Peptides against a protein of PDB entry 6DSZ. Designs and how they scored, part 94

Target 1, 361 residues: chain A of PDB entry 6DSZ
Amino acid sequence: NYVVTAQKPTAVNGCVTGHFTSAEDLNLLIAKNTRLEIYVVTAEGLRPVKEVGMYGKIAVMELFRPKGESKDLLFILTAKYNACILEYKQSGESIDIITRAHGNVQDRIGRPSETGIIGIIDPECRMIGLRLYDGLFKVIPLDRDNKELKAFNIRLEELHVIDVKFLYGCQAPTICFVYQDPQGRHVKTYEVSLREKEFNKGPWKQENVEAEASMVIAVPEPFGGAIIIGQESITYHNGDKYLAIAPPIIKQSTIVCHNRVDPNGSRYLLGDMEGRLFMLLLEKEEQMDGTVTLKDLRVELLGETSIAECLTYLDNGVVFVGSRLGDSQLVKLNVDSNEQGSYVVAMETFTNLGPIVDMCV

## One batch from the design tools (peptide; made by RFdiffusion4, then SolubleMPNN)

Design b2_p14_2_s1 (from b2_p14_2, 5 letters changed)
Fold by OpenDDE base, seed 5:
Structure b2_p14_2_s1 (fold): chain B 361 residues (1-361), chain A 14 residues (1-14)
Amino acid sequence: as target 1 above (361 residues)
Amino acid sequence: SRAEEALRELEAEE
């Protein structure tokens, strides 16, 4: 009797930081296949709080705070299209993860997108957007009283969406996406009408971006707009301002993940396929009228980590590096470089034993 | 360095 002790999954496929357990607690949430791990970030490190088994592989994991909630709620979508909104509730020593809402968002008709599942939340918590199938954008309206997640589809003319985000500071929920057609890659925006269940023309578009443009970062106010990450270039656009940089250092390896450091979107961590960690900086220019505009973009190499599947800034220069291919890490960003010129110091390493092959016997 | 400048203000002001 080989008791195959079902080894817990160690490969990280998602991570998020926010205030899930309380308004005051900083949490790290880690997705490891079907498992969700919840930590409290403390001055002493990560304190484990709860582990949750999900009914499928976690494909999307996002924290969001609807108006009038004291703490963040967790949206999860599984690879089998099971959606839920989770709330953390503690009563004394009893810890419960409450399902606020759930639903299956699978369509009977549609081609699953080759680039996989994308899930995004409107910054104003008006809706969840899902790119599950080519030529469709699924919308889940966020309503406090609905225990059942209802979704509808809007047709996308753009069949090959690479990445999509909701923009900040928009009167209506507005998506920004990179798509590919026979002419190349492009960026477009659409407003999402919940009432009419259709797209309206968005505030801007940028045709013929870099051929390998792969990621959209929505930038919060005061800058607004989006950053587009390519293989050779990083571009910013907000409808009024366009800026592009092509730092030679990013050409060496493809940037694969990002995370916002500053709430105002002044700094972002970038991770590449070689495990290099960068800081992207948005340099400000204050105008005489008090308006803040983007002056320049800058990229700085910080050091090397495990190859990140996901990055999340915690606090005090501490970053969680979630790795699927290697060991996950807690790293400290130091102002002073080490003897090797690195600003990154590994604080803790979490051994990755590889994918648990679910042997369906 | 430029990297040092990029890493400023990450530590909470005590």
Scores: peptide ipSAE 0.298, ipTM 0.835, DockQ to the pose 0.654
Fold by OpenDDE base, seed 4:
Parts: sequence; C-alpha cells; structure tokens
Structure b2_p14_2_s1 (fold): chain B 361 residues (1-361), chain A 14 residues (1-14)
Amino acid sequence: as target 1 above (361 residues)
Amino acid sequence: SRAEEALRELEAEE
C-alpha cells in the first residue's frame, strides 16, 4: 500500500496579514488550495502557529475586526460557496480555531462570473459582499450573535463586474466596482441598504475608464475614494478629486496584484505578470485648513520577485510574495539599491513543488 | 532616487 502522502499544496492562492492570533501578534495567513497556514511574524521571520484544512479550495480570505473584538476574525469563502467566520482561540498551549458562524451562500440559479469569486468586507464591518454570479451582489450582514451566515441578493444591472471593493469613510456601506458593457469599462458606486435590501445611488461614477481596467483599490481616509489600475494607466477618484497617470513602465506587463503598505493608504505594492515589484505612492498635499488631499500618483520600480498571486506587506520593509506559478518569497525592501539597481532582496524562498492539481476531493 | 524616497518612510522599528 503506497500511502501516497498527498503532498501538501505549495502554490499560494491568497495571503492576508492582520492580528488574528492575538491583538498584539502580527500574523501572516496563507491560503494554499484547501490549506490555511497561520504564521506569526517575528523579527526572526515567520513562525508557524497552526495549519487548518478547509472543506474546499479557499476562494476568499479576509481578516476583519468587528466593533468590540480585540483581534481580527477571519472570513473564508470556498470555491464551493461554503462561508465561515473563524476565530483564533488560545488557552495556554491549546490552540483552537473556532467557527463563529457558517453558511452556504450558493444560489440555485446564476451564471458564475468569469472573473471568479470576489469577496469583500465593509471597512466598518457592517456586511460582507460577494460577487459570485453575474447580475447579483450577495450581502451577508454581520451580526455578532448570528451563528448562521444569512445572505441575500441584490440585483446588479451591471452584469460584467471586473472587480469590486467597499469604500472607506461612507455613512452607508458603499461599493465601488469596475464593470464592462458594450461601450467599454466603467467605474460605478452604489450604496448598499441593509434595511431595504437594495442599492442606492453611490457618491460618484466614472464612465469610459481604460479598456483594461482590472483592479479597484479602496483608499482609506484621509484620501478616501478608489484607485483603478489598468494596463496602461492608474487612476484615482474620490468624487471630488480625479487623477490619472500612465507610466510607461507599467505597460510592459499587466499588474495582477496589490497590497497596502501604509495603514492610511499612502503606499501600495504592485506586482505584475513578469514578477516586477512596484511601489505606488499617493503624494499628499496639505491644505491651509489642515485637510489632506491627493496631489499626485507615482509609481516606482523596486525590483523583481517571483510572479505574485498575492502580496502582503508585513513590517519593516518585509514583504511576503505569495506565488502560484513560482516559489513564494519573503523579501526585504531596502532604501539603498544593489549594484543592479534593485531595492528587493530575497530573505527566504518557499519552494513550489508544482501546480495546484485540483484534486477533486 | 525617487525609489529611495518611496522606501525611507517604511516604519523604522521603534
């Protein structure tokens, strides 16, 4: 009996950072197909804490902190539409991952979207939003006492959503999304009414964005608004301010992932299909009244890494590069360039033993 | 360089 020890998945399909194990611990959570790996980020590197097997391929993995929680909770959605909210609980040496809530959010009728599953959490933790099917936006209200994740659908007129995020600083939960119609790609916003279970008109829209606009980044206060990343351009809009840049360097390869560096959204890491790592900077302008406005956007090439599926800024210029196609890396960003002009130094490499074979379990 | 400026404010460990 060859016990083929099923090799643990090594290809990374998602990563997130936050305070999951405690209020003080900085964690890196890595999704490798059905496997969740939990690390504590230390000065010495990544300390493994727990591995969790999920009942399906992890499609969405997001940390969030509801009001009154001391640490982050983890939302997971699987490719089979099983949703759960997980809590880390440690009692001495005993480590438990507790399911706070669960549910299946599959619809009986719907066309699965070609851009895959999108899951987002309102920054104020009022709801989870899911784009699972064309023409539908699923809402999971977040309630502290609800062990059963109940969801409802709101109809989206925009059938071809490319990416969607919740905006920051909105009185009501507000989504911003890129969608495609016969006229091109556009950006629109909607407020989500939990009470009425409908969309209200959002604060702004931008018609006719770049044809290859593919990603939305919600920007925290004080800037607010969103960044829209395309193949040739990066744009910012918050309803009052619009900025666009078209740095020639990003045209060489498609940006495929991003991660916020600064909590205030002043910097973002960008990864492209060639494994190039960029910093996107939001340049501030202080107004005479003390308000901060966006002056400009800047993109700087930092260096090269493995082709990132996901990026996670940890701390002290340390970045986790989660790769599906290559080896994942822990890299250091240095202020000074090396002899090759790179600001990126590989600290650790995590061997990818091969493609995620979708073993249909 | 502009890249150096982009990297300087990476939180120095207090």
Scores: peptide ipSAE 0.299, ipTM 0.834, DockQ to the pose 0.674
Fold by OpenDDE base, seed 2:
Structure b2_p14_2_s1 (fold): chain B 361 residues (1-361), chain A 14 residues (1-14)
Amino acid sequence: as target 1 above (361 residues)
Amino acid sequence: SRAEEALRELEAEE
């Protein structure tokens, strides 16, 4: 009997930061296939707190804080469409991960989307949105007392959704999405009616965006709106203002991930397929009436890292680079560049031993 | 540099 010690997965397929263990702790949560790793971010680095085995590959992992909760809750969706909401609970030295709610959100009918599972949470915690199947948007209403995650579908006319986010500062939950049709790629918004279980017309749309537009970033107030990232361009739209930049440096490699640095949405980290790390900056202009408008967009190259599957800004210029293809890294952003002109210094490297090939024998 | 300006505000939370 060869006890093959099952090698723990090392490839990262998702990461998030927030206050999961307490209101005061900054956490890093890392998804490695079926494994969830929970860390506390400290001045000395990442302190491991708990590891959790999930009943399937983690496909979505998002932190959210419902009104009246002191700390964040964790939404997880697996590749087998098992959904749960998890809470961290500590009682002295005893650490428990409590399932607040669970459900299976699989449909009997639907074509799984080629771009995979997308899961998003409304910034006001009114609902979870799921793009699982072409032509369907699944909604999970968030209710504190509901231990069973119930979902319903809304039909999307747009069959080929590339990316989708909830917008900030909307009276009703509003999605913004990039979709493809025979005429190209477009951006559209919909309001989501929980009452009527339908879409209403959203505040704005932008037809004929860049052909390779691939990501939507929802921008917090005071800016609001969304950033659309393509191969050649980065655009901003909020219904009233449109801005576009086409920095030559982003044409060299496709941007594949992003993470917000500032809570107000003034800065974002961007990672590309070559492991280049960028800062996207939103330059503000304060109007005489006290309104804040976007003046300009700027992209700056910071340095090179492992090829990021996910990026997470932690604190004090520290960034976690979650890599699927290479070693994950904890890196420091420095104000001063090194001799090579890089602002990035590796603090810690986490060896990736490759995908566990489940040899189904 | 423009990158240095982009990074200066990251130290201000100490």
Scores: peptide ipSAE 0.295, ipTM 0.834, DockQ to the pose 0.744
Fold by OpenDDE base, seed 3:
Structure b2_p14_2_s1 (fold): chain B 361 residues (1-361), chain A 14 residues (1-14)
Amino acid sequence: as target 1 above (361 residues)
Amino acid sequence: SRAEEALRELEAEE
């Protein structure tokens, strides 16, 4: 009996950082197809805590902290539309991953979107939003006492959503999304009424953005608003202020992932299809009334890594580069450049043995 | 450099 020890997946398709194991521990969570790996970030590196097998390929993985929770909860959506909210529990040496809530959010009717599954969480933890199908926005209300994740659909007039996020600092849950129509790509906002199960008019819109606008970054307060990343441009809009930059360096390769460095949204890591790592910086201007406004945007090339599928800033200039196409890396951002002019140093490399086709027959 | 200035704040939390 050859127990073919099924080779563990090595290609990373998602990563998140937060406080999942405790309020004090900094964790790195890595999605590798059907596997979730949980690490504690230490001064010595990544300490493995637990590996969890999921009942399907992880398509969405997001940490969130509902009001009154001491640590983060984990939302997972699989490619088979199984949703769950997971909690880490430890009692002595016993480690349990508890399913607090679960549900299947598949619709019987709908065209699966060509840009894949998008899952987002309201910063105030009022709801989860899912773009699964064209012309539908699925809402999962976050209720603490509900073990069953129930969802409803809101009709979205914009059929070709490219990316969507919840905005920060909104009285009602508000989405910002890039969509494409026959006239080009546009940015729009909607308020999500949980009560009426409908969209209301959002605070702002931006028609005719860059034709290749592909990503939305929701910016925390005090800036608020969103960053829109294209092939040639990066734009900021918050309903009052608009700013655009077109740094020539980003035209060389498509930016494919991002991660916020600072809690206030002053810095973001950007990764492109060539494995270049950038810092996007939001320069602040403090107004006489104490309001903080965006003065400028800038992009700085830091160095080169494996081609990132996902990026996550850990701490102390350490970044995890999750790669699907190459080896994943733990890298250090240094203040001083090396002899090659790079600010990036690989600390650890995680060999990628290629896509494991988990033929779950 | 501009990149060095952007990275200096990352070390200050030790």
Scores: peptide ipSAE 0.297, ipTM 0.835, DockQ to the pose 0.743

Design b2_p14_2_s2 (from b2_p14_2, 4 letters changed)
Fold by OpenDDE base, seed 4:
Structure b2_p14_2_s2 (fold): chain B 361 residues (1-361), chain A 14 residues (1-14)
Amino acid sequence: as target 1 above (361 residues)
Amino acid sequence: SVAEEALRELEEEE
């Protein structure tokens, strides 16, 4: 009996940082296919806390903190459309991952979107949004007492959504999305009415964005709005301010992931298909009334890493580079560049043994 | 550089 010790998955397909284990702990959560790894970020590095097997490949993994929760909850959606909200509970040395809510959000009818599953959470924790199928936006209302995740669909006129996020600072939950039609790619916003279960007109739209616009970043207050990342350009829009840059350096390889560095959205990490790591900077302009507006966008090359599937800024200039194609890394961003002009130093490397061929036995 | 300034700010916010 060859006990084929099923090698644990090593390819990273998602990562998120927050306060999941406690209000004080900084956690790194890593999705490796069906496996969730939970770490505490320490001055000494990543301390493993718990591993959780999920009933399917993790497709969405997001931390969120509903009003009145002392720590973050974890939303997971699997590729088989099983949704759950998880809570970490520790009682002395006993560690439990509690399912606060669960549900299956699969539709009987729908074309799965070519860009895959997108799951987003409203910054005010009013709802979860899911783009699972073309022409549908699924909403899961967040209610504290509901153990059953109930979802409903809103019809999207835009059939080919590329990426979608909830915006910050909106009175009603508001999505911003890039979509494609026969005329090109566009950005649109919708307000989501939980009561009426419909979309209302959002605050702004931008028609005819870059043809390869692929990512939406929702920007927190005070800036608000969204960043749209393309192959050749990065644009910002908040309804009042529009700004676009086309730094030649990003044209060399497609940006594929991003992560917010600052809670206020002043800086973002960007990773491209060549493993280049960039900093996107939002330059502030203080107005005479004390309002902060976006002055400029800048992109700076920091260095090279493994090709990131996901990036997570931790603390102290430490970044987790989750890689699907290569080894995941813990890297340090240094203030001073090395002789090659790189600000990136690898601290730890996590060997990727390659794709676990799920041999369906 | 802008990168150095941005990275320095990360060390100062801690």
Scores: peptide ipSAE 0.373, ipTM 0.878, DockQ to the pose 0.848; fails the geometry check
Fold by OpenDDE base, seed 1:
Structure b2_p14_2_s2 (fold): chain B 361 residues (1-361), chain A 14 residues (1-14)
Amino acid sequence: as target 1 above (361 residues)
Amino acid sequence: SVAEEALRELEEEE
C-alpha cells in the first residue's frame, strides 16, 4: 500500500494582499487549490504564519474591511459554492482562523457561466456580489451580526457577462460589467437595491466597446469610474469622462490579470499570457476647483515573469506573481533597467510541480 | 522614461 503522500498543491489560483493578521501587518494570502497560505511580508521576505485547508477548491478570495473593523476580513467562495467570512485572531502564541459567517450559495436551477465564478465586494462593504450562473446576479448582504450568509438572486437581462466589479464612490452599491450580445460587447452599470432586491438604472453605459473587452477595473476616488481592458485597447469611463488608448504593445498578447498598486488607483500592474508585466498609469489633472480628473492613460512594459494567474503588489517595488502554469515568483521592480531593458528581477521562485492529477483510482 | 519615473515613486513612498 503505497500511501501516496498527497503532494501539497503548488499551482497558484489566487492571491491577495492586505492587513489580515493585524492592522499593521502586511499580509500575502495565496490560494493553492484547497489550501490557503498566509504570510507576513517582512524586509527579509515572506514569513509563513498559517496554512488553512478549505472545504473545496478556492474560487474567490477577497479581503475587505467593514466599518469599525481594525483589520481586514477574508471572503472565500469555493467551487462547490461554499461561502465563508474568515477572521484572523491571535492570542499570545495561539493563532486561530475564525469563521465569522458561512453559507452555501448554490442554486438548484441555473446554467453555470462558461467564464467561471466571479465574486466581488462592494467598497463600502454593503454586499457581496456573485456571478455564478448566466442571467443571475447573486447578492449576499453584509450584516455584522449575521453568522449565516444568506443570498438572493437578481435577474440579469444580460445573459453573457464577461466581467463585473462594484464601483467606488456610489451612494448605492453599483456594479459595472462587460457583457456580450449579438451586437457585440458593451459596458453597463446597475444600482443594486438591497431593499427591493432589484436592479435600478446605473449612472452610465458604453455600448459597442472593443470586441475582446475582457476585464473591468473599478477605479477608486478621486478618479472614480472604471477601466475596461481589451485585446487592442484600454478605456476609462466614469460617466462624465471617456478616454481610450490603443498601445501597440498590448496587441502581442492578451492581458489576463491586473492588480492596483496605489490606493488612489494611479497605477496598476498588468500581466499577459506571455508573462509580460506592464504598468498602467493614470495621469492626474488637477482642476481649478480642486477636483482631480484623468488626464491620460499610459502603458509601460516592465519586463517578463512567469505567466501570472494573479498579481499582487506588496511593498517597496516587490510583486508576488502567482502562477498556475509556471513557477510563482517574488520579483523586484527596479528603477533602473538592465541591459535588456527589463525593470524586473526575480528575488524568489516557488517551484510548481504541475497539476496534481487526482488519479481517481 | 515614464516607467523609471513611476518606479522611482514606489521607492520614495517608503
Scores: peptide ipSAE 0.370, ipTM 0.879, DockQ to the pose 0.837
Fold by OpenDDE base, seed 3:
Structure b2_p14_2_s2 (fold): chain B 361 residues (1-361), chain A 14 residues (1-14)
Amino acid sequence: as target 1 above (361 residues)
Amino acid sequence: SVAEEALRELEEEE
């Protein structure tokens, strides 16, 4: 009996950082197909805590902290539309991953979107939003006492959503999304009424953005608003201020992932299809009334890594580069550049053995 | 550089 020890998946398809194991621990969570790996970030590196098998390929993985929770909860959506909210519990040496809530959010009717599954969480933890199908936005209300994740659909007139996020600092949950129509790509906002189960008019829109606008970054307060990343341009809009840059360096390769460095949204990491790592900087201007506005946007090349599927800033200038196509890396950002002008040093490399087709028969 | 300044700030917050 050859126990073919099923080779563990090594290709990373998602990563998140937060406080999942405790309020004090900094964790790195890595999605590798059907596997979730949980690490504690230490000064010595990544300490493995737990590996969890999921009942399907992880398509969405997001940490969130509902009001009154001491640590983050984990939302997972699988490619088979199984949703769950997970909690880490430890009692002595016993480690349990508890399913607080679960549900299947598959619709019987709908065209699966060609841009794949998008899952987002309202910053105030009022709801989860899912773009699974063209012309539908699925809402999962976050209720603490509900073990069953129930969802409803809101009809979305914009059939070709490219990316969507919840905005920060909104009285009602508000989405910002890039969509494509026959006239080009546009940015729009909608308020999500949980009560009426409908969209209301959002605070702003931007028609005719760059034709290849592909990503929305929701910016925290005090800036608020969103960053729209294209092939040639990066734009900021918050309903009052608009600012655009077109740094030539980003034209060389498509930016494919991002991660916020600072809680206030002043810095972001960007990764492109060539494995270049950038920092996006939001320069603040303090107004006489004490309001903070965006003064400028800057993009700086930091160096080269494996081609990132996902990026997450840990601490101490340490970044995890989750790669699907290459080896994943733990990299250090140094203040001083090397002889090649790179600020990036690989600390650890995690060999990618390629896509494991988990033929779950 | 802007990069160096931004990276230095990451070390000072620790």
Scores: peptide ipSAE 0.369, ipTM 0.878, DockQ to the pose 0.835
Fold by OpenDDE base, seed 2:
Structure b2_p14_2_s2 (fold): chain B 361 residues (1-361), chain A 14 residues (1-14)
Amino acid sequence: as target 1 above (361 residues)
Amino acid sequence: SVAEEALRELEEEE
């Protein structure tokens, strides 16, 4: 009996930051296939706190803070459609991960979407949205007292959704999504009615966006609206204002991930398929009436990292680069560039031993 | 540079 010590997965397929262990702790949570790793971010680096085995590959991992919670809760969806809401609980030295709610959200009928599972949370914590199947948007209402995650489907007329987010600052939960039809790619918004279990018309739409528009970033207030990232262009729209840039530097490689740096949405990190790290900047203009509007968008090259599957800004210019294809990194953003014009310095590298090829013999 | 200005603001928020 060869006890093959199953090598722990090293490829990162998701990462998030927030206050999961306490209100004061900054955490980094890393998904490595079926494994969740929980760290506390410290001045000395990443301190491991807990590792959790999940009953399936983690497909969605999002932190959220319901009203009246002192710390964030964790939503996880597995590739087998098992959903749970997790809470960190410490009692002295005893650390427990508590399941607050769980459920299976698999449908008996539906075509799994080719672009995979998308899971999003309303910024006001009214619902979770799931794009699992073509032509369906699944809603999980968030209820504090409900230990069973119940979901319902709303039909989407748009069969080929590329990406979807909840918008900020909306009276009703509102989604913004990029979709493809025979005429090209478009952006649309819908309000989600929990009461009627249907979509209402959203505040705006933009037809005929860039053909390779692939990502939606929901922008917090005061800007509101969304950023749409394509191969050649980055566009902003909030219903009242439209702005587009086409920086030549982004044409060299496809942007594949993003992460918000500032709570107000003034800065974002972008990673491309070559491992280039960019900063996207939103320049504000304060109007005489006290309203803040977007003046301009800028993209700046910061440097090169491992090819990011996910990016997470931590604190003090420290960024976690979660890589599936290469080594994950903890990097520092410096104010001064090096001799090569890079602002990026690797602090720590986490060796990726590659996918465990289960050789089914 | 715009990058340098943006990165300086990250150090001032601590």
Scores: peptide ipSAE 0.367, ipTM 0.878, DockQ to the pose 0.840

